# Peptides against a protein of PDB entry 2AUS, part 260

Target 1, 323 residues: chain A of PDB entry 2AUS
Amino acid sequence: ADIKREVIVKDDKAETNPKWGFPPDKRPIELHIQYGVINLDKPPGPTSHEVVAWIKRILNLEKAGHGGTLDPKVSGVLPVALERATRVVQALLPAGKEYVALMHLHGDVPEDKIRAVMKEFEGEIIQRPPLRSAVKRRLRTRKVYYIEILEIDGRDVLFRVGVEAGTYIRSLIHHIGLALGVGAHMAELRRTRSGPFKEDETLVTLHDLVDYYHFWKEDGIEEYIRKAIQPMEKAVEHLPKIWIKDSAVAAVAHGANLTVPGIVKLNAGIKKGDLVAIMTLKDELVALGKAMMSTQEMIERSKGIAVDVEKVFMPRDWYPKLW

## One batch from the design tools (peptide; made by RFdiffusion4, then SolubleMPNN)

Design b2_p29_4_s4 (from b2_p29_4, 12 letters changed)
Fold by OpenDDE base, seed 1:
Structure b2_p29_4_s4 (fold): chain B 323 residues (1-323), chain A 29 residues (1-29)
Amino acid sequence: as target 1 above (323 residues)
Amino acid sequence: MLSEEELEEIRRLDEEARRLREEFEERAK
């Protein structure tokens, strides 16, 4: 579920200058690409790295990065951040994921038992990362947010699963198979969601990108390539946000930490240590950072460091220096 | 730019992804 966070207004009189910045909807096509994220339908077969390399060649890009590895055999939602937006993938790494999985059972199990046992795997599970993972192979707890059985056909169980980032569906299926007493393996897997990116009208294929780039470069038609690329702000929709004064934007864009006086409005429920998005009043992403205060502390305090700025995205010249 | 062979391979791979997506959408109904 998209966690709708309450917005608390700290300064109801704060205005923004319409001449400053480039709101996501007003970026020229070249600038839109420079600050873009593609919601790619990754095909089965290639690695996530190979697919990113293809996108770079298709769109004539210097750099790109993906919002969390899909295995070669796994298809579906792969966010690919472009050029100046490449580092926004940091916001997507901790984001929840959804998959549709086909589990094959190694024996016959009554449907009622399948349903009962799979329901017990909602909540906290203990996993060890697979050998192919760049993550240290330590046992770790992960959350399964939900399991929805879509179909049971003999030994084949199709299900939707929402999971915490870095939950291994192959390992989940193995443990379900053990709990059923017959064993199981993962036959097919598709990722249907990665944080704010899902299977919707923004999902595009590699061949769509080929065609849309051609229409732009050869025919002068920008509409398709513009629609195929989401603004980088999409990649932070799932994060708690802090909106800042125009007078604070340039300082943050220069890498200064956000101080409490710069805050205009913020989401409820921010905790110390949370990854937060610092936004302009025009919903432009300035930076990602670590919250140094809770929402309540940011409201009650008159001074102090609210956010330790980790990654700046906004160019330094979009807003004037007002200090 | 991609070669014609790479473009053909991409089309093949994307078609496989489409078929798998549609199969899962059909079985989910």
Scores: peptide ipSAE 0.547, ipTM 0.939, DockQ to the pose 0.923
Fold by OpenDDE base, seed 3:
Structure b2_p29_4_s4 (fold): chain B 323 residues (1-323), chain A 29 residues (1-29)
Amino acid sequence: as target 1 above (323 residues)
Amino acid sequence: MLSEEELEEIRRLDEEARRLREEFEERAK
């Protein structure tokens, strides 16, 4: 999420019709919900699935999906994509995550040794998925981006950790405990970040959603429920983007692959095989797809398939067919 | 719509999450 991507302009004369589409800030409340993502503070106790089921019942929704499972005992940032946005969660699955963890040591260890050993776990680590995971129990490498020790209180170590998607913090703590020679377990875990979603003013509880839905339905006050739901475009902020001509939008919305002539501007550093977000010039998410070219190839070539479109989000009628 | 029991459960659970967040924010300073 924190990587500022350069924007390369391919067509500096391209304009957009203000009458077409629904920019994220201009959606009526019902449409905003249909294309929404909640930055939920998942409480400890329930499964991520149970929490999604509650949100569907609270907001009277047909479908929703979460941006990556939190274990029952784990609290914090759970992105929940709503209705037409449900499939945007696929963009969040590979996203980096941050946690605050409380590790309890099974013996006394000098603070200097704790700090030194935990520093050695920054970088590449070898993990085996837990027995409860549907993932094959093969050894795999995962990146620990950073470990920040927040507090050491005797045998209790509070730390912030940034990790690659699918890093098991419980396993990390177990290995730290082994390296310290005393053993350790995970006492508490909270997720503080999932890609572009973090602990900020957009974080809401299940109770907030109950109250805000009530204010809308009973009192006619839309403001609270509108603020509680982020546009689906938030869920793709961490992805490289390609912005397309108005004339290309309807074709992509119908499931056509993006061709090079449709590109107005794009982020630098796209590689073949990358997941990319296809955007309108009004920053509306049209689709997710797989890059079939690099950024450089998309600039240099006059034709060809730039993106293999995998998931369409935009309705087919927001932009006219211009073909 | 949720039952009264489910609403009370949600309130309890959300308060646990709030307390944990605040504790971690305080200990991080």
Scores: peptide ipSAE 0.543, ipTM 0.938, DockQ to the pose 0.892; fails the geometry check
Fold by OpenDDE base, seed 4:
Order: C-alpha cells, then structure tokens, then sequence
Structure b2_p29_4_s4 (fold): chain B 323 residues (1-323), chain A 29 residues (1-29)
C-alpha cells in the first residue's frame, strides 16, 4: 500500500473547473457521509456484519459494507464503507493486510528454532480456506510479505505479519506449529492494517461513533463525525490512478469506458488487467475499472479504450455532460 | 438508534479491544 507510484503527466495544460464536482475536502457533512468510509476498530465478539448493522443504526444509514471480514474473535481495523460508497470495499478486498497475532505452542521449543522456522514462512505458502469462509475450500498459494517476532515468552509467541489478501493467520499458525513439531494454535489476533487503513488517528470505536453522531445531531458540532469518516477516495489510495479531463468525467459517470484522449495524468506501472481508480483532477473518485492498456500504451496511443469501467461512484450530475 | 443495553454492550466490547491493543503495544516494546 505504501508504494509511492510515479505520476506521468500526459497533458500538462489540462485545467479543471473549481465549480464542478465535490472534492473530498469540500463535501457538506451529509454528502461526506454518503461517500464515506469509517476506519473502525472492530471489537472482539461480534461478527463484521453485526458491527456494520450497528453502524447503520448509530449513523441512521440505509446501506453500509465492510472492506473484508474479520472473524468474531478478531479485533482491529475494519473499513466500513457507507451509503453510496458501500461498493468501494471491492477495492479493499485485494489489498494486503497486517496482523498482530499471539501464537500458543503446544510444547517447548528453543527460541532460536522458533525464529528460524518462522522465517521460513516468509514468502509463498499453500493454504486451504477454513469451513466458515464463503470461499470454495481449494488449495491456493498466498504470500506472507514479512513476519516480525515481537515477543517470545515460553510457549507464547507474539508476532506481526504482513500478508496477501485472503491469507488465513489461523492456518499459518497451524502450519508453523507443525513445522516446529509441537503444534500451535492462534490465541489472539488483531488486524492492524487493511490496505490504506491502519491503526492511526483515523481509527474510531463504535462508542466514538455514538458520541460523534450525538454531537452533530444534538449540539450541531459536525467536526468529530467529519473526522471519524474518511472520504471514499481513501479506500482507493493503494490502487494505481488515472486522472481524467473534466470533459470525460460525465461520460465515465454515466458508465462509458475511459478512452485514451480523456487521460491527463496516470500512475506508472499499470498493466493490462489491473484494477485502477479513475479520478478527476480534483482527486474525486469517478469509477473503478479494469486497465485495457499498460501505462506505456496509454502514453503512446492516441486512441482506444484505456479502462473498462466496472463500477461508477460519482453522481452523473457533479460534472456537466460536454458531449 | 441503539438501546441503553446495546450501548453498554458496545462500551464493554470496545474496552476489550482497547485492553488487547494496549497489551500488544506494551509487549512489543
């Protein structure tokens, strides 16, 4: 998620009309909520769906969705997309995750052996999804990006782990325990990161949301609820971006594919088939789509479909129809 | 809107999450 992508400018003379659209920093509070994502500290106990249902009741919302299921017993970072932003969670599903886990070993193992074996689990691992997952239980490869041992206390091993989306930490711990020869289980698990969402100043509790909504509705203080809700654009920060002309925005907002002439600037390293965010020059999310060209092809070509638009977020009326 | 019972449940659950976070932060130092 932290890879600063180079920005290649294709049209350095492209301007944007300040009267069109609603940049993330200029949304009225009601509109901010309609296009919002909460970085929730999910408590242990409830399901991710129960927590989403509570948020809907707390904030008086019709729709919300989460950016990737946490098990009932798992706490920490759960992105919850609100109302019109609900479908932005699709951008978070493929995003990397970080966890802090407490592993309990079923026997005594020398610390040096623990460290050595856990280091061998960095890289590609083979996993089978657990029964509780709505996912077909097929063997699949997943990447463990890093394992950082934080503490070893006898049979208790606290560690940080960065993983590819859909890596099961419970299964990882089980396999580590087998490799150690004593067996192991997951005692505790907290998610500390989900793509661009992490444990930071934007992390809020369910109780915070209750209080902040009250301050807004009863006291007229919008500041707290405004800070507690991130713009939907936060949920796509980890994706490669393509910025488009004002004249192309309304067409894309109507579900038209992005053509090469509409591109003003783009991130380097886009490959054909990548999920990309289509942005205005004011950093508003227009749509998600599939790249039909590489970055290089989008630079070199004068015509053609650059992005197959899969999901529109921007309302059709924020920018004028200029065609 | 939530009931007072649901609000108290949320407070309890959030406190459990806080304690677990702080424990992990302390043990990581």
Amino acid sequence: as target 1 above (323 residues)
Amino acid sequence: MLSEEELEEIRRLDEEARRLREEFEERAK
Scores: peptide ipSAE 0.549, ipTM 0.940, DockQ to the pose 0.910
Fold by OpenDDE base, seed 5:
Structure b2_p29_4_s4 (fold): chain B 323 residues (1-323), chain A 29 residues (1-29)
Amino acid sequence: as target 1 above (323 residues)
Amino acid sequence: MLSEEELEEIRRLDEEARRLREEFEERAK
């Protein structure tokens, strides 16, 4: 998620009207909630779906969705997209994850061997989804980006792990245990990161949301609930972006595909088929879509469909129709 | 709106999450 993407400017003269749209920092509280994402500290015990149901009841919401399932016993970072932002979770599902895990070994293993074997699990691993997953049980490769051993206490190994989306840490620990020759199981697991969401000052609990909603509704204090909810744009920070002209915004908001003339600036390294965020010049999320061109093609071409718009987020009336 | 029972359950669950977080943060130093 931390790869800074170069920004290539295609139209250096493009300006934006400050009267149009609602930048992420300038949304009225009701609108902020409608286009919000909570960085929830999911407690252990409930399912991710139960937690989403609680959030809907706490905040009096019609719709919400989570950015990637945590098992009942797993705690930590669960992005929950609200109302009109609910579908932004599609940007988070494929995002990298980080966990802290406690592995319990079923036998004594020298520390040097633990360290050596765990280092071999960095890179590509072969996994089969567990029986409890809704995913078809096919063998698949997954990337382990890094393993950092935090502590070794006899048979207990605490480690940080960065992984590709849909890597099963329980299965990783099982395979590590097999490679060590003694077997192992996952004692504890906490998710510390889900794409752009991490354990930081934006992390909130369910009880925080109860209190903050109460302060807003009963006391008229919106500050707490405003801070507890991130703008939906946070959920796309890790995606390659394309910034568009004001004149293109309303068309895209109506579900039109983005054409090359609408592009003001874009990230380097977009490939055909990539999920991209279409942004205004005020960093408002207009839509998610599939890149139909590379960055280079979007620069060199004067015409054509740049992005196949898959999901619109922006209301149709935030920008005027200029076509 | 949640019941008082549901609120107490949430408090208990969130406290468990907090303790686990703090334990991992302490052991990671």
Scores: peptide ipSAE 0.544, ipTM 0.938, DockQ to the pose 0.909

Design b2_p29_5_s2 (from b2_p29_5, 17 letters changed)
Fold by OpenDDE base, seed 5:
Structure b2_p29_5_s2 (fold): chain B 323 residues (1-323), chain A 29 residues (1-29)
Amino acid sequence: as target 1 above (323 residues)
Amino acid sequence: MSLEEERAELDAALAAARERLAAEEAAAA
């Protein structure tokens, strides 16, 4: 998520009309909520679906969706996309995740051996999904990006782990325990990151949402609820972006594919088949789509379909029809 | 509902969810 992508400018003279659209920082509070994502601190106990139902109740919403299931026992970062933004979770599901885990060993192991064996689990691991998962129980490779041991207290090992989406930490701990020769289980788990969402000042509880919604509705104070909800554009920060001309925005908002002449600037390193975010020159999310060209092809070509538009977010009336 | 009543309802629901989880963990052991 933190990889700064180079921005290649294709049209350095392209301007945007300040009267069109609603930049993420300039949305009225009702519109901000309609295009919002909450960085929720999920409590242990409830399912991720129950937590989403509570957010809908608290904020009086018709629709919401989460950026990747946390088990009932697991706490921490659960992105919840609201209303018109609900489908932005498609960008978050494949995103990398970080956890802090407490592993309990079933026997005594020297600290040096614990550290050595856990380091061997950095890289590619073979996992089988747990029985209760909606995922087909096929063996699959997953990437462990890093393991950082925070503390070792006898048989208790506290560690930070960065993983590919759909890596099961419970299964990782089980395999570490087998490799140590004593066995192990997951005592506690907290998710500290889900793509662009992390433990920071934007992290809020269900109780915070109750309070902040009350302050807005009863006291007329919108500041707290405004800060508690991130713009949907936050949920696509980790994606490669393509910025388009004002004249192309309404067409894409109507579900037209993005053509090469509509591109003003784009990130380097886009490959054919990548999920990309189509943005206005005001950094508003228009749509998600599949790249039909590489970055290089989008620069060199004068025509053709650059992006197959899969999901529109922007309302059709924010920009005028200029066709 | 008052803010206090809304918070109390959330607290009760979270408590019930924790109890359900504890019962499911005990039945799986």
Scores: peptide ipSAE 0.561, ipTM 0.935, DockQ to the pose 0.839
Fold by OpenDDE base, seed 4:
Structure b2_p29_5_s2 (fold): chain B 323 residues (1-323), chain A 29 residues (1-29)
Amino acid sequence: as target 1 above (323 residues)
Amino acid sequence: MSLEEERAELDAALAAARERLAAEEAAAA
């Protein structure tokens, strides 16, 4: 379940000017695209980079980036951040992932034993990154949040798995097969979730994007392309948020660190070192940054740097300088 | 390009990607 983070209000009298900024639901179509993220259904076959290249071609974009590599053979949820939103993918890289996997066993195993052994793989597992990964081949722990067996048909085991970012499902299946004593391999894999992006009405194909862009450019129908692109704010839904005063927005948009007086409300449970989203009172993403204080410290202190701003997204002119 | 031409080009590129994948999987077996 998306853990609904409690919201603590510091300033209950803080108002926002409706004339300032561009709320996610009120962006002109061109601006919506510039600050967009596509929940792409990646087909099997192409690399994630090839798919991003196709999106740039289809939508006539200069830049885009994906929220975490899917192998060529893997299908499903690939968030692709567009243009000015491209770097929002840094919020998605550490996000949890869900997959549906088909595991093929190399021998006959009783169903009760399959279920028992797979349950033992919930929790912390030790993995070695594959040779082809850009990651140093050091042993690392990863969390398996849950395993849900969907179907068992002889040697074929269909299961849903929730995992920490950078968990290798192929390696998980290999280790399950070893624990079962018969061996196993990954027959099929689909990613069904990447942080806030899941299989829902926002999931679109490359073909949908071709069609929807054509309908916009040739027929003037923007509805389809507007629905096919999510606001970049969706890519930070899973992060702890800090909402700031209108008077603080322009400073943060210029790359100033967020100070405690600028905070109107914030999520509970922020720790020092957490990646946080700095939001306007209209739920516009201003910046991503590193929390320099806990939620409690941000409540108790009257001054100091609350967030070290790492990446600004909001243009400098959406809000006036009020300093 | 017409919509049909753009779709056909995408289809061809996806087919080629699937063929490359199948060849890589067959070579690894």
Scores: peptide ipSAE 0.546, ipTM 0.931, DockQ to the pose 0.820
Fold by OpenDDE base, seed 2:
Structure b2_p29_5_s2 (fold): chain B 323 residues (1-323), chain A 29 residues (1-29)
Amino acid sequence: as target 1 above (323 residues)
Amino acid sequence: MSLEEERAELDAALAAARERLAAEEAAAA
């Protein structure tokens, strides 16, 4: 679930100059692309890297990156961050994922037993990474947030599953099959969610991108390509946010750490060590960083480093230097 | 390239990717 985080206001009198920056909704099309993320419907067949290469070709881009690998045979939600937004994928890699999976059982099992056993896999599970993963094959725990059985047809079980990042659905299905006593395999898999990106009106195909780019370049129609690309700020919606004064923006954009006096408002429940998004009062992403204080410490303290800035996204010239 | 040529090239690349995957899955079974 999108946990709506409470917003605590520290400075209720803080204003922002409308002449500074480029709010996500007001970027010229070229700038919108440079700071864009595509909610791509990855087709089955190609690797996630091949699909990213195609997007770069279609949109004439130098750089792009994806928000978490899908296997060649797996379709669905693949966030692809473009150009200057490419590094925003680091916010998506740890994000929860949802899938719809078709599990095929290798024997007959009563429906009541299927439902009971699958319910036991909600919560913490032990997984071993597959051989093909670059990850060290150590046993690790992962969270299964929910399993929703959609349909049971004999030996075929269609289900929705919400999981922690880096949960292997193939391994989950294998373990379910073992627990059922008959064995099972993953017939089909589609990713329906990756953090803030889901199956909705923003989901686009590679073919849509070909068409929409052509309409822009040949016909001068921007509307389609503009709609097909989300602002990079979408890729951080699931993160706790800290909104900063206009006077702090340029310093953070130059790679300075965020200090407590720069904070206007912030989400509740930030802990030391959390990944946080530093935002302008116009909801522009300035940077990602590591919280050095809790929300409470950021409210109570008058000074100190609130966020260790790790990745700057905003150009240095969008806001004036006020130091 | 025309829009039709770009679409056709994408279609061909996607088809080739599906064929490679099918061959890899058949060899692993």
Scores: peptide ipSAE 0.552, ipTM 0.933, DockQ to the pose 0.831
Fold by OpenDDE base, seed 1:
Structure b2_p29_5_s2 (fold): chain B 323 residues (1-323), chain A 29 residues (1-29)
Amino acid sequence: as target 1 above (323 residues)
Amino acid sequence: MSLEEERAELDAALAAARERLAAEEAAAA
């Protein structure tokens, strides 16, 4: 999420009408909820699906979805997209994750050896998905971005780990234990990051949501529930972006593919096949799609399909039809 | 429901979920 992507301007004269659309910070509370994502602190015990069902009950919602399953015993960062934003979770599924894990060793190992061996697990690792996963049980590679040892207390090793999506921390700990020669198991696990969502002031509990919804409905105080819900645009901060002309917004909102003439500015480093966010000049999410061109091709070409639009979020009436 | 009743229902559901998990972990050991 912290990757500052360069912005290349293609049309420096493009203006936006301030009367069209609803920028993230200017949505009425009901509209903010309809296009919201909660950075939930998932408690240990319930499944991620049970927690989503509770959020729907608490907030009186028809639809919601989570940005990547946490096991019942795992706590921490679970992004939950609401109502019209529900499908934005597809942007979070491929995103990197961070965890804090407690590993228990089955024998005594010198600290220097623990530190040396754990450092060897940074980079590409080979994993087999667990039996309970819906994923085909074939060997696959996954990237460990970093391992940071926080504390070593005898046989207990507390560490932070950044990983590629679909890395199994339980399997990582098992292989570390084998490499140490004594064996190990995962005692505790907390997710501290899921793409742009982390442990910060936006992290809220189910109890916070009960309280904040009550304060809004019974006391007329919207401030707490407004702060507890992030705009759906937060869920795409880690993606490469393409900003489009006001005249292109309604066409894309009707499910038309984005063509090169509609582009005002874009991030550097887009490759063909990348998931991209299509934005207005007011930083509103219009749609997610697959890049059909690189950034360089989108700059050099005067015509063609730039993005195959896979999922529209913006309502069809926020911008006028200008075609 | 009062705020207290809604919180109590949530607490009961979370307790039941923790008990189910503990029973599943004990049966797998």
Scores: peptide ipSAE 0.542, ipTM 0.930, DockQ to the pose 0.824

